# Peptides against a protein of PDB entry 3PUK: the designs that were tried, part 67

Target 1, 227 residues: chain A of PDB entry 3PUK
Amino acid sequence: ERGLKSVVWRKIKTAVFDDCRKEGEWKIMLLDEFTTKLLSSCCKMTDLLEEGITVIENIYKNREPVRQMKALYFISPTPKSVDCFLRDFGSKSEKKYKAAYIYFTDFCPDSLFNKIKASCSKSIRRCKEINISFIPQESQVYTLDVPDAFYYCYSPDPSNASRKEVVMEAMAEQIVTVCATLDENPGVRYKSKPLDNASKLAQLVEKKLEDYYKIDEKGLIKGKTQS

## One batch from the design tools (peptide; aimed at target 1 I124 R125)

Design b2_p29_4_s4 (made by RFdiffusion4, then SolubleMPNN; from b2_p29_4, 17 letters changed)
Fold by OpenDDE base, seed 3:
Formats: sequence, structure tokens, C-alpha cells
Structure b2_p29_4_s4 (fold): chain B 227 residues (1-227), chain A 29 residues (1-29)
Amino acid sequence: as target 1 above (227 residues)
Amino acid sequence: SEELEKDIKLHEEKHKKGMDTDWRIKLYS
């Protein structure tokens, strides 16, 4: 039993692969740095083949056009990944693939989302946000993808205060995606000593959990679960 | 397509309700 890894894989299978699957159709899948790590943590290449993926390509690298095949973009909603996608489809005459399915691992900022709509809507079959922004490690262990989180959270330099707030926000958001993936609304526990970082993070998580379940895709308010 | 329109609408609804956090842009700026 792979625990959290199995749950994450099942979520991706349902939200991404089953969502865009057509019988007998193969797709090229484009990954960025985060989604490469994510899929590597919870599946094998043979699993992806079973889901109709013929090859995996790095979105950041230069790639030859395969105009007869559709592309599945499983990427983070970052300017870098979005810009790479736009280079693939921005030119109507020289698009790299037949069409695109886009699945973001988190909420895509309106600025990026609107840029995609304005430039290449005709090439896009689906564009969804599935909210998986963590890496499963063990049955109940995960890691967050927040650059320099430890450095900023524990920095004694007051000049890093603003960056610390950004990191806290990012961490809270990703913890909520874990809860959403596991279909849980936990009571948050923390130790407040020696620093107040844990308390601040806990408050952010609690608030975001409340907001998420109030406005999720199903419109359901879920009671607190034990975790 | 109809499916894409549904995706767009869902995005708009989620973000309108305050779920949009541009933390990645802020973090990498």
C-alpha cells in the first residue's frame, strides 16, 4: 500500500487522464519541473502508457513539432511554464501540436489565464485547475514546493519579513491542496514556541480550508475530520 | 468548445470568490 502516493495518483488519473481520454488516441505529455517530480513520486512510465501517453517532454526544452498529435500539458501555473506553452501555440501557422489540453496544478492567476485565452483559445480543448501542489513521500508524508521556505521563515534579518509572508501564504495554499486531495478538513494543531511561525501558518491554513470547502467545485461544506 | 467554456466559467467562479493567490509570481519576482 502506497498510501498518499496512491491517493495522489488516483486524483491525477481521474482529474487529468480520464478527463481528456479518447479511445485509441495517444497524446504527448508536457511537464515542468514540479509536475515531473510529482508524477515521478506516484507513478511509473508504464502507468502513463496505460493512460494513453506516448512520450513525455520537458516544456522548458526546445522540441520538434508533432503536428498530428494532441498535447497534454500538466504544468504549474507559473509565468515560465505558461510562456513555454504560448511559444508552442502562439503562432497559428506554426503550432507544435494538433491541439492542447491544459491542466494546472493550482489556481492560475487571472493575468496568465487571460493571456492564454487571448492568444490561443482555438487550439485549447480543455483548461482546468486541479489543485495538487505537493509531493507525496510516504503513506502520510508530503513535501511542499516552496523555494527557500526554511530560509525565510527562520531568517533573523528583518529585511526578509515581506518575503516571509509570501512563503507563509504559499505553504498554507499547498497544505490546503493536500487536504483537498485527501478529502479531509482537519483540526489544525501546532506548537507556538520558540517562534510564532507555526501559529501564523496554522491560522492561514484554517482560514483557507474554510474558504475552500465553502467554494469548492461541489459547493459542499465539509465538517472537520480527524488527522 | 462547450467544454472549454465550462472550464473558463469554473475558473472565473473560483477566482471571483477569492481563491486566486498569485503567490508564485510574488515569490519569484
Scores: peptide ipSAE 0.376, ipTM 0.710, DockQ to the pose 0.733
OpenDDE base, seeds 1, 2, 4, 5: peptide ipSAE 0.318, 0.360, 0.375, 0.345; ipTM 0.681, 0.697, 0.704, 0.691

Design b2_p29_5 (made by RFdiffusion4; failed a check: the pose's geometry)
Pose (drawn by RFdiffusion4):
Structure b2_p29_5 (pose): chain A 227 residues (1-227), chain P 29 residues (1-29)
Amino acid sequence: as target 1 above (227 residues)
Amino acid sequence: EEEELEEEAEELEKAAEEIEEFNEEREEE
């Protein structure tokens, strides 16, 4: 099947689980709020065992160290989600697991990355960005994770316009991961209609996905595709 | 606005490269 959640599942399996899957052994997977919703969206937690995951746990709440099991961190590049990882490895009195495998849902800010590039420890055996920043709500419908996006798009023009841009970029980069997961580099068009916001956004997505496929690293897509 | 976007694109490219180098170093270990 080619359901939207089937496509995403095919990505997570190959880009995450298979990428650190050691046939004979199992791992503990750690999730933040987003990745929980993402995984619960495209599979049952039963399917995870077959993919090398014996236990899934919340990265937020404190956990008991299992220093003989390797950890699979499947998290977003969020300050909270990352600060929690640094609690397990490096500073201080660490560690909590035998090894660390980090998979970011999206591009990791240099700011956050540096905070883990230091307290790195020989543990972190991998750090990849898989670029999946959306929810496959239905086989043909997707939703983003841009909190309070509607308000910061139609609010007046007061003080909180600086956040509008933050929301506008968050939507743009997040939409780009939708195209990248579908292995599509589509042309961009907007409606040029009420308030003309789709124009500002259409430009951000066009600019960002040009920079994106200048780096992909999957090498499957470059230049505009038939979409 | 275009310059800010270009700066952000450069930061992203540098961050991607640093992550690739980091992973290569750890594969060697």

Design b2_p29_5_s1 (made by RFdiffusion4, then SolubleMPNN; from b2_p29_5, 15 letters changed; failed a check: the pose's geometry)
Amino acid sequence: MDEELEKKSEERRKTFKEMKELNEKREKE

Design b2_p29_5_s2 (made by RFdiffusion4, then SolubleMPNN; from b2_p29_5, 15 letters changed; failed a check: the pose's geometry)
Amino acid sequence: MDERLEKKSEERRKTRKEMKELNEEREKE

Design b2_p29_5_s3 (made by RFdiffusion4, then SolubleMPNN; from b2_p29_5, 14 letters changed)
Fold by OpenDDE base, seed 3:
Structure b2_p29_5_s3 (fold): chain B 227 residues (1-227), chain A 29 residues (1-29)
Amino acid sequence: as target 1 above (227 residues)
Amino acid sequence: MEEELEKKSKEREKTHKEMLELNKEKEEE
């Protein structure tokens, strides 16, 4: 299958499950709202069992400690998700799990990373960014996870201008993560009418793509590809 | 807008580097 769902699953399998896999070891997986939707869109529970996941838990809910098991956190780099993680490992006497493997769906902000490093570094076995911040719908269709995007992008209220810019930046970032997941650096095209929002978003995407491929872990500048 | 994007790009690069360093430290333990 060459659909977007299969590509996303393959990326998660390689970047997350293969990275932390140990023979005969079972893990508890912690998900947030976004990663729950993401995994639900591209895999089944049977697939997760094959990858050594015994149970899935919601990171936002109160959970009973399972101190003998390691935990796999597949979460968004948000204050809410990070705070929930910190509650699980912040106290030496009250660690909920044996150890943590953390995989963020996007770049973790410096402030959040520093907070994690300062409080829970000894409990963390892995901490990686995998850059998957979209939901696959169809073979070539994806949905962005940007709250209130429609409201702010089309708001006639000038007071929302700053919020509109933040939303467009978040959308651009997620589009770049799609391109990174597909290993593509496309030429950006847009429709200029009826509003200039598409033009602004296109400019943001183009700039972020350039920055992303310049900062690539391999130090390689990737050329433009066709989508 | 451009200045803000450049700042965020540099911050992300720094954070990523720090994560790699953290992972290296754990592999040595």
Scores: peptide ipSAE 0.034, ipTM 0.538, DockQ to the pose 0.731
OpenDDE base, seeds 1, 2, 4, 5: peptide ipSAE 0.033, 0.025, 0.026, 0.023; ipTM 0.542, 0.536, 0.543, 0.501; seeds 1, 2, 4, 5 fail the geometry check

Design b2_p29_5_s4 (made by RFdiffusion4, then SolubleMPNN; from b2_p29_5, 16 letters changed; failed a check: the pose's geometry)
Amino acid sequence: MDKKLEEKSKERRETRKKIEELNEEREKE

Design b2_p29_6 (made by RFdiffusion4)
Pose (drawn by RFdiffusion4):
Structure b2_p29_6 (pose): chain A 227 residues (1-227), chain P 29 residues (1-29)
Amino acid sequence: as target 1 above (227 residues)
Amino acid sequence: EEEEEEEEEEELEEDFEELEEQHEKREEE
């Protein structure tokens, strides 16, 4: 099947689980709020065992160290989600697991990356960005994770316009992971209609996905595709 | 086991170099 959640599942399995899957052994997977909703969206937690995951735990709440099991961190590039990882490795009195495998849902900010590039420890065996920042709500419908996006798009023009841009970029790069997951580099068009916001956004997506496929690393897609 | 750990450390160094290159490309752009 080619359901939107099937496509995403095929990506998670190959880009995450298979990428650190050692045939004979199992791992503990750690999730933040987003990745929980993402995984619950495209599979049952039963399917995870077959993928090398014996236990899934919340990265937020404190956990008991299992220094003989390797950890699979499947998290978003969020300050909270990342600060929690640094609690397990490096500073201080650490560690909590035998090894660390980090998979970011989206591009990691240099600011956050540096905070883990230091307290690295020989543990962090891998740090990848897989670019999936959306929810496959239905086989043909997707939703983003841009909190309070509606308000910060139609609010007046007061003090909180600086956050409108923050929301506008968050939508743009998040939309870009939708195209990348579908292995599509589509042309961009907007409606040029009420308030003309689709124009500002259409430009951000166009610019960002040009920069994106200048780096992909999957090498499957470059230049505009038939979409 | 030790050879596997050395291979994983080399892979990590390559990953960090690749991430740095991606960051630099986006900054130059």

Design b2_p29_6_s1 (made by RFdiffusion4, then SolubleMPNN; from b2_p29_6, 16 letters changed)
Fold by OpenDDE base, seed 3:
Structure b2_p29_6_s1 (fold): chain B 227 residues (1-227), chain A 29 residues (1-29)
Amino acid sequence: as target 1 above (227 residues)
Amino acid sequence: EKEEEEKEEKEFEEDLKKIEKKRELLKKS
C-alpha cells in the first residue's frame, strides 16, 4: 500500500528538491514550525542528505551567516516566517546566504508576496507554492494544522462565530491540499449533526475543489474519485 | 557561474509569472 507518508515525501522531493537540485551542490535548509513537523513525519535526515541538504536550521532562530552557501527555504506563507526570510536578505551587506530558493506550503497572500518582490527579488532564484498544508500520520490518515479548530467549531459562545468560519475555511483549504497531493478528487460525504458544521465544511470543500481543478496549471478537470 | 545565474534568473521570472497568473484567476472566480 502506498502510504500517505511516501506520497507526501515523493511530492516534496519532486516539487522542492528536484526543482532546485544542482549536482555536487550543498544547501542549507530553513524550516518553520509546520515544515519541521511535516518533514519529520515523512523523511529522515539521511533522506535530506541524499537531496543535497547539509544542515537544517530553524528560520525563527538567530543564525550565523553562511555566505558561501545557498539556502532552501521550505516554509509556510505566514507573516512570521516571511519576516524571518526578509531579515536574512533585506540588506545587501548583511545577507545570511548566497541566494535563496523559496517554497511555500500554501498560497502566499498578496501582501507578503509583494513585500518579498519589493525587497529581496535579486536574491531569490526560485519561488513556488507547492500546496502541502497537512501532516501525514498513517497510510490514509492526516492531521490538519488549524489551531484551536475543535474549540471554535464546537464553541457555544456566539462571539466565536466569525472565528469558526475562518477555521472551517482553513480546514477546507487543507483538505484540498491533501486531495491535490494524492491527485484525487473525492466525492464529499457527510452526516449532518445538530451544529451543521459537517454540512458547511462539505460545501466549502466542494467549492474549493472545483476552484482548484479549474485553475490548475494544466486546466484539467479530474473526475470524482470514489474513495 | 554567470550562465547559471542567468538561467536561474529566468526561472525565477517564470515562477513569478505563474504565481501572478494564478492570483488573477482566483480574483476572477
Scores: peptide ipSAE 0.528, ipTM 0.900, DockQ to the pose 0.755
OpenDDE base, seeds 1, 2, 4, 5: peptide ipSAE 0.520, 0.527, 0.524, 0.523; ipTM 0.896, 0.899, 0.897, 0.897

Design b2_p29_6_s2 (made by RFdiffusion4, then SolubleMPNN; from b2_p29_6, 13 letters changed)
Fold by OpenDDE base, seed 3:
Structure b2_p29_6_s2 (fold): chain B 227 residues (1-227), chain A 29 residues (1-29)
Amino acid sequence: as target 1 above (227 residues)
Amino acid sequence: EEEEEEKELKEMKEDFEKIEKKREKLKES
């Protein structure tokens, strides 16, 4: 039985490593907090070596330039990660690496995308959004990476209402990325609780699933899968 | 190496266009 970990690794291998692969070429790979956890959950360093990665670096840390090597950025589309990338390539005289291949784990916001396009386009060889915003734990179990989700979802403080909605939106987005990775359109099921969080989340997931499949590359609506 | 860079530049432009096209569709929906 192919566990979720193997499915996630296969997705990353196809969408990232195979996409920028060159025979005999080694790259430095830059990771952020999320992608470090993601890769650690589904592969080993030996697997990355086989994919032409010589060194893994943390994007948040100060790094010495390696100007003769190309860099693979596998990062989340956050202001923090994007700002670190911009620092690596923002100046012609101070480029950290020869060129950049960027793969975002999710949709990159317009503000961040426009900043990249305006400042670093000449240094970028590839730029893609690959829709992997979850961490596999077991064969059919995954962990959502939504900070403080429990606190905001169950907070009795009315001042947290807006933040609760943002958290639920982020959870719904990550569930959709799981479905996209597995190529599944599940029926949404929930048990209603007093706080009605499950109902609201279910509605968000349904809406986002519909949007995802309607605007996919083929413009085709996939049938519901029983999972 | 120059031929490779030209190919990758073309692929990069296609990548950006694809991202922009998806964004336009999202705004229209």
Scores: peptide ipSAE 0.448, ipTM 0.871, DockQ to the pose 0.694
OpenDDE base, seeds 1, 2, 4, 5: peptide ipSAE 0.449, 0.465, 0.446, 0.442; ipTM 0.872, 0.877, 0.869, 0.870; seeds 1, 2 fail the geometry check

Design b2_p29_6_s3 (made by RFdiffusion4, then SolubleMPNN; from b2_p29_6, 15 letters changed)
Fold by OpenDDE base, seed 1:
Structure b2_p29_6_s3 (fold): chain B 227 residues (1-227), chain A 29 residues (1-29)
Amino acid sequence: as target 1 above (227 residues)
Amino acid sequence: EEEEEEEELKKMEEEFEKIEKKRKILKES
């Protein structure tokens, strides 16, 4: 069975590299903190070279202009990553690359999207949202990118209840994204904990899975898989 | 060269229109 790492790599290859690939053209790839971890979990540098990436750069660092090369931005839709992109293309004098291909790991908020459109639209040849917001660790194991999830989920403080619900919602959404990536409708299994967090999360996941597969334009009725 | 630049601009505008349309559909669903 192909592990989660191979599925994630195949998704990135199809959604990102195949989408912007031009024969004989090399690109610089810009990564943020999350996408660095993501790619390191599912591919090697040799794989990226085969996809036409000559060099990887950190989006947060100051970089020398390479005006003759196009840049592939594979980044999270965060203010920090978007602001770094805007610095690369925000002015004619500060344009670091020939053009940009942007691939977001998740839905880009309207505020950030509109900011990009207003300032850098003439430099952007592609802008897509690919919905990969998790790190594959093992064949069927993944880590969710939800800040402070552990802290809020295991906090005994009742004042954190509202924040806990927000975290649970974000986790449930990412789990559905994993299911969409794997093309699976899993039977949810959990072990009850004293705080019943696993039960709450399971209920949210089940509800969101039902909503996702009802709306899925592909109309494929998928049976429950053992996951 | 000017015609190529105009065509590239047009393609970029079309790309953003497609993105906006897709985003609208996703918000309404």
Scores: peptide ipSAE 0.169, ipTM 0.732, DockQ to the pose 0.259
OpenDDE base, seeds 2, 3, 4, 5: peptide ipSAE 0.161, 0.152, 0.120, 0.164; ipTM 0.733, 0.724, 0.705, 0.730; seeds 3, 4, 5 fail the geometry check

Design b2_p29_6_s4 (made by RFdiffusion4, then SolubleMPNN; from b2_p29_6, 14 letters changed)
Fold by OpenDDE base, seed 2:
Structure b2_p29_6_s4 (fold): chain B 227 residues (1-227), chain A 29 residues (1-29)
Amino acid sequence: as target 1 above (227 residues)
Amino acid sequence: SEEEEKKEEEEMKKDFEKIEEKRKKLKES
């Protein structure tokens, strides 16, 4: 059985590295907090070197310009990561790299996408959304990168209700990316609990799965798989 | 080369169009 780690790595290799690969060309790779964890979970530095990555840089840190090198941005579509990218290319006089290849781990919000398009389009060579927003731990085990998920989901404080909804949406989104990566459309099973969190999460997952498969490039609505 | 740069520009335009088309489909569904 191919472990989840190998499946995730294969997806990244195909969707990111193979997509922007040029023979004999080295790139600087920019990572954020999520993609650092993601790559650390499914590959080694030697694997990245084989894919033409010379160095890895943290997008949040101040970095010295390397104007002769192209940059591969593998980042989450968050305001923080996008703002860091915009600072790298937003000024004509202060471009840190020769050009940018951008790969988002999920759908980029319209506001952020439009901001990038308006300010940095001339510096961008490729821009794609690859839909990987989970961390593989074991062959069939993954973690969701949703900070404080447990706290908000089980908080008795009514003031956390709005945050709970945001957390549940984020969890549902990440579960869908797992299913998409595994090419599975599972039936969602949950135990009824007094807080109904499992039911709500299940509904969100089902809705997002439906949306994902409707817009799938293959146009194939897959039947429910037994997972 | 100028030809390579032109090709990369065309690929970028296609990438943006693809993203926009997906979004349009989502809104119509």
Scores: peptide ipSAE 0.452, ipTM 0.880, DockQ to the pose 0.685
OpenDDE base, seeds 1, 3, 4, 5: peptide ipSAE 0.441, 0.446, 0.443, 0.446; ipTM 0.878, 0.879, 0.877, 0.880; seed 5 fails the geometry check

Design b2_p29_7 (made by RFdiffusion4)
Pose (drawn by RFdiffusion4):
Structure b2_p29_7 (pose): chain A 227 residues (1-227), chain P 29 residues (1-29)
Amino acid sequence: as target 1 above (227 residues)
Amino acid sequence: SPELLPPAPTVEQIKEQREFWKEREEELE
């Protein structure tokens, strides 16, 4: 099947689980708020065992160290989600697991990355960005994770316009991961209609996905595709 | 409560991060 959640599942399995899957052994997977919703969206937690995950746990709440099991961190590049990882490795009195495998849902800010590039420890065996920043609500419908996006798009023009841009970029980059997961590099068009916001956004997505496929690293897609 | 993600790094910064991890994996192998 080619359901939107089937496509995403095919990506998580190959880009995350298979990428650190050691045939004979199992791992503990850690999730933040987003990745929880993402995984609960495209599979049952039963399917995870077959993928090398014996236990899933919340990265937020404190956990008991299992120094003989390797950890699979499947999280967003969020200050909270990352600060929690640094609690397990490096500073201080650490560690909590035998090894660390980090998979970011989206591009990791240099600011956050540096905070883990230091307290790195020989543990962090891998750090990848897989670029999946959306929810496969239905086999043909997707939703983003841009909190309070509606308000910051139609609010007046007061003080909180600086956050409108923050929301506008968050939508743009997050939309780009939708195209990248579908292995599409589509042409961009907007409606040029009420308030003309789709124009500002259409430009951000166009610019960002040009920069994106200048790096992919999957090498499957470059230049505009038939979409 | 959910939070907005910080902005993504520049193209060069992404390349550097990827190279850093590639070299680190080779050293650990």

Design b2_p29_7_s1 (made by RFdiffusion4, then SolubleMPNN; from b2_p29_7, 8 letters changed)
Fold by OpenDDE base, seed 5:
Structure b2_p29_7_s1 (fold): chain B 227 residues (1-227), chain A 29 residues (1-29)
Amino acid sequence: as target 1 above (227 residues)
Amino acid sequence: KPELLPPSPSVEQVKEMREWMKKREEELE
């Protein structure tokens, strides 16, 4: 069985590296906090070298211009990461690289997209969203961004009930996003424990998966996959 | 250590992303 790590790597390779690859061309790759963790979890430096990446740089750090090389930005669609990108290309005189290929890990809000377009559209060769907002921990385990999930889900305080529902909704949404990223329609399984949280989450996931595949552009409802 | 990740898009946003991906690239070029 191909572990989640290998699947994530394959997705990144296809969606990012293969998309912008040119024979004999090397690129500088810019990463943010999330994508650094993501890549470190699913590949080695040697893998990146094979994909034509010569240097990896942190987008948040000050960097010297390398004007003769193109840059590959693999970043999250956050104001912080976008602002760092804009500093690299926001003015003609301050361009750090020859051109940019931008790959966002998630849907980029229109406000950020418009800001990029208005400031440095001429420097951009690619701009895509690849929808990978999870970190694989193990072969079939990944981390979601749901702050205080356990606190609210297991809180005995009735005042947290509304927050618990919001958290559950967010978790379900992220799981569906993972499935969409992997192009999988898994059978939902859960372990029943003292609280019905797992059951509730499973129900939310199933409902959202159904909705997602029903409205899929391909009009194809995929059969349940084994995980 | 809790991971601070960007918020995941909604199902609707994922659909919108797919629909407009090529358009966005063309608009930037």
Scores: peptide ipSAE 0.023, ipTM 0.375, DockQ to the pose 0.257
OpenDDE base, seeds 1, 2, 3, 4: peptide ipSAE 0.027, 0.015, 0.012, 0.015; ipTM 0.342, 0.377, 0.352, 0.378; seed 1 fails the geometry check

Design b2_p29_7_s2 (made by RFdiffusion4, then SolubleMPNN; from b2_p29_7, 8 letters changed)
Fold by OpenDDE base, seed 4:
Structure b2_p29_7_s2 (fold): chain B 227 residues (1-227), chain A 29 residues (1-29)
Amino acid sequence: as target 1 above (227 residues)
Amino acid sequence: SPELLPPSPSVEQIKEQRKWMKEFEEKLK
């Protein structure tokens, strides 16, 4: 048993693979940097083959067209990943794949979503958000995917203060996605010394958790669970 | 049906996929 890895895999299987699966149909899967790490943490190539994925491709790289195959884009909702998708399907005459299924790991901003709809709507069979913005490690351990988080959080340079706040916000958001995935509302524990970063992060997480469970799909406020 | 079987990739695609798969497998270790 892999604990959090199993939970994440089950989530992806249900939300992504089962959602677009057709009997006997193979798809090419496009991954970005984050989703590559995510899948590598919770599955094997054999698992992906069982889900009807024939090959995995890097969305950031130039790829030869495979016009006979449908493509499954499992990507983060970033301008970079979206722009790569648009390059694949932006031209009706030069689309790289037969059709696209898009699954975002998190909320896709309206600006990006509208850009996709305006350019590629006819090529898109599915477009969903699945809310997984963390990397499972072992058991209930996970890693946040926030670039340079350590540097900015622990930088003694006051010029990094604004960036530190952005990083803290991103980290808090990802922690909430873990809780959502596990369907848990944990108590937040932290070490406040020597810096106040952990305290600030904890406060952000608590606020976001409260907001999430107040406005969740079930409209339920869950009590504190295992921390 | 082309959607039922993996297509024959181009030489460039094969090279790219091999590189990508290698990277993916390394992350699994």
Scores: peptide ipSAE 0.019, ipTM 0.531, DockQ to the pose 0.018
OpenDDE base, seeds 1, 2, 3, 5: peptide ipSAE 0.019, 0.018, 0.014, 0.017; ipTM 0.510, 0.453, 0.391, 0.392

Design b2_p29_7_s3 (made by RFdiffusion4, then SolubleMPNN; from b2_p29_7, 10 letters changed)
Fold by OpenDDE base, seed 4:
Structure b2_p29_7_s3 (fold): chain B 227 residues (1-227), chain A 29 residues (1-29)
Amino acid sequence: as target 1 above (227 residues)
Amino acid sequence: SAELLPPSPSIEQRKEQIEWEKKREKELE
C-alpha cells in the first residue's frame, strides 16, 4: 500500500500543480497555516521547485509585489485566508501579482466565493476545491486540523455544546476527506468514551461517507472496505 | 488560532456544490 503521504502528494500534484502548470512558467505559491502543515507533511521544497514553484510565501504576512509573476494560492476556505487574498487583489491599482490561481482545500462557502467574485474575479485564472483537509503523519495515520477540538469535545460546559457540534462536524469532514483521498469507504470503528464523543464522531463519519459516495462522480455507491 | 473548516454539506448541498463548482469553473474560464 502506498503511504498516505504519497497519496496526498499525488492528489495535490494532480489537482493543483498539473492543473495550473505552464511550460517555462514559474509561480509564487501562497500558503496559509493549514496548507503549510499539509505540504510540509507530504513534500519537500525540491518537489515544489519541480512543479514550477519558485518561492513559497505565507499569505498572512505582508509581501512585496511581484507583478510579473502569477500566484498560486493553496489555501483553506476561511475568512482569514480569503481576506488575505483579497488584500493582494482587491485593488486594481495594487495587485501584488499578475494573476491568481486559487485552490481551496475544502468546500468554499458561497458567501466567501461571492466576496472573491465581487472584488477580484478578473484577476483569477482558476478557482477550484480539491478536498484535502487533513494532515498525513504516517502510512495509516493522520492528524485532524480542527482548532480547539480537544477543548470543546471534552468541555463539561453546556454552553459549548453548539461549538462541540461544529468541531465534531469539522473532524468528521476531515476524516471523510481522508477516505475520499484514498478512494475508500471504510468500516468505522471506535472506542467508547464516557462522553460518547467517539461514538458521535463515528456516526457523523458514517453518515458523511454515505452521503459522499451516494453522489460520487462515478455515480457508484461503494461498499464498505477494510480500513 | 486557525478557523474551523466549514461543515460538510448534506447530499443535497453537495449536489448543489458540484453544480456550482461546474458553474464556477465555466464562469472563471
Scores: peptide ipSAE 0.075, ipTM 0.564, DockQ to the pose 0.489
OpenDDE base, seeds 1, 2, 3, 5: peptide ipSAE 0.089, 0.139, 0.021, 0.031; ipTM 0.568, 0.622, 0.327, 0.496; seeds 1, 2 fail the geometry check

Design b2_p29_7_s4 (made by RFdiffusion4, then SolubleMPNN; from b2_p29_7, 11 letters changed)
Fold by OpenDDE base, seed 4:
Structure b2_p29_7_s4 (fold): chain B 227 residues (1-227), chain A 29 residues (1-29)
Amino acid sequence: as target 1 above (227 residues)
Amino acid sequence: KPELLPPSPSIEERKEQRKWMKEFEEKLE
């Protein structure tokens, strides 16, 4: 029933909480909109307390400094989330927390990464990408967090073509993260008309899967498995 | 509404990022 939720939680626990855990130390955790949904889908507040999180804060909101505590940023690699982080640590005089542990849900673009490096490197204790960009619902069901996906994918307005591509790519990326989380390289099956959105998405997924496994942690291409 | 995730980086960019991340992590340890 909750197999995928358990998998996601296990991955977060291992990749994030276990990675930055210090005995007797509590952290403030900063979440963005996506990671709020993600964590809410696979854990409870009590679980987070057990992992050494004293309080959860929304990264987008103005927050009072707690300079004696370290902050755990579990955020998506978006300009908005990164900018909020930079506001917390961008100025030496305005540091809100003692230090930062940053865990991105996916690959952080070089532009954003360089921006962080240039301005906040001294405040960062950890910076990792953990590759979780989907919301689990059931054991084998997940929800893609792509705002306005249906609107752009089915919009008849040609002016939305660029946005449509962005949405499609985001969806494909999230599907790949599911596969990565499950350590599977599935064969993609789809039934669609030629050149329709479903076909395009499937192609993007196939391509991204290939790219992912070419540069995965093992540096090897895995054989296709059945999901 | 949440911001869309940025486009996936190229293979080359990902490799460079991984290298950077590894170096960064090693430096912090």
Scores: peptide ipSAE 0.038, ipTM 0.633, DockQ to the pose 0.635
OpenDDE base, seeds 1, 2, 3, 5: peptide ipSAE 0.031, 0.027, 0.029, 0.027; ipTM 0.615, 0.605, 0.600, 0.610; seed 5 fails the geometry check

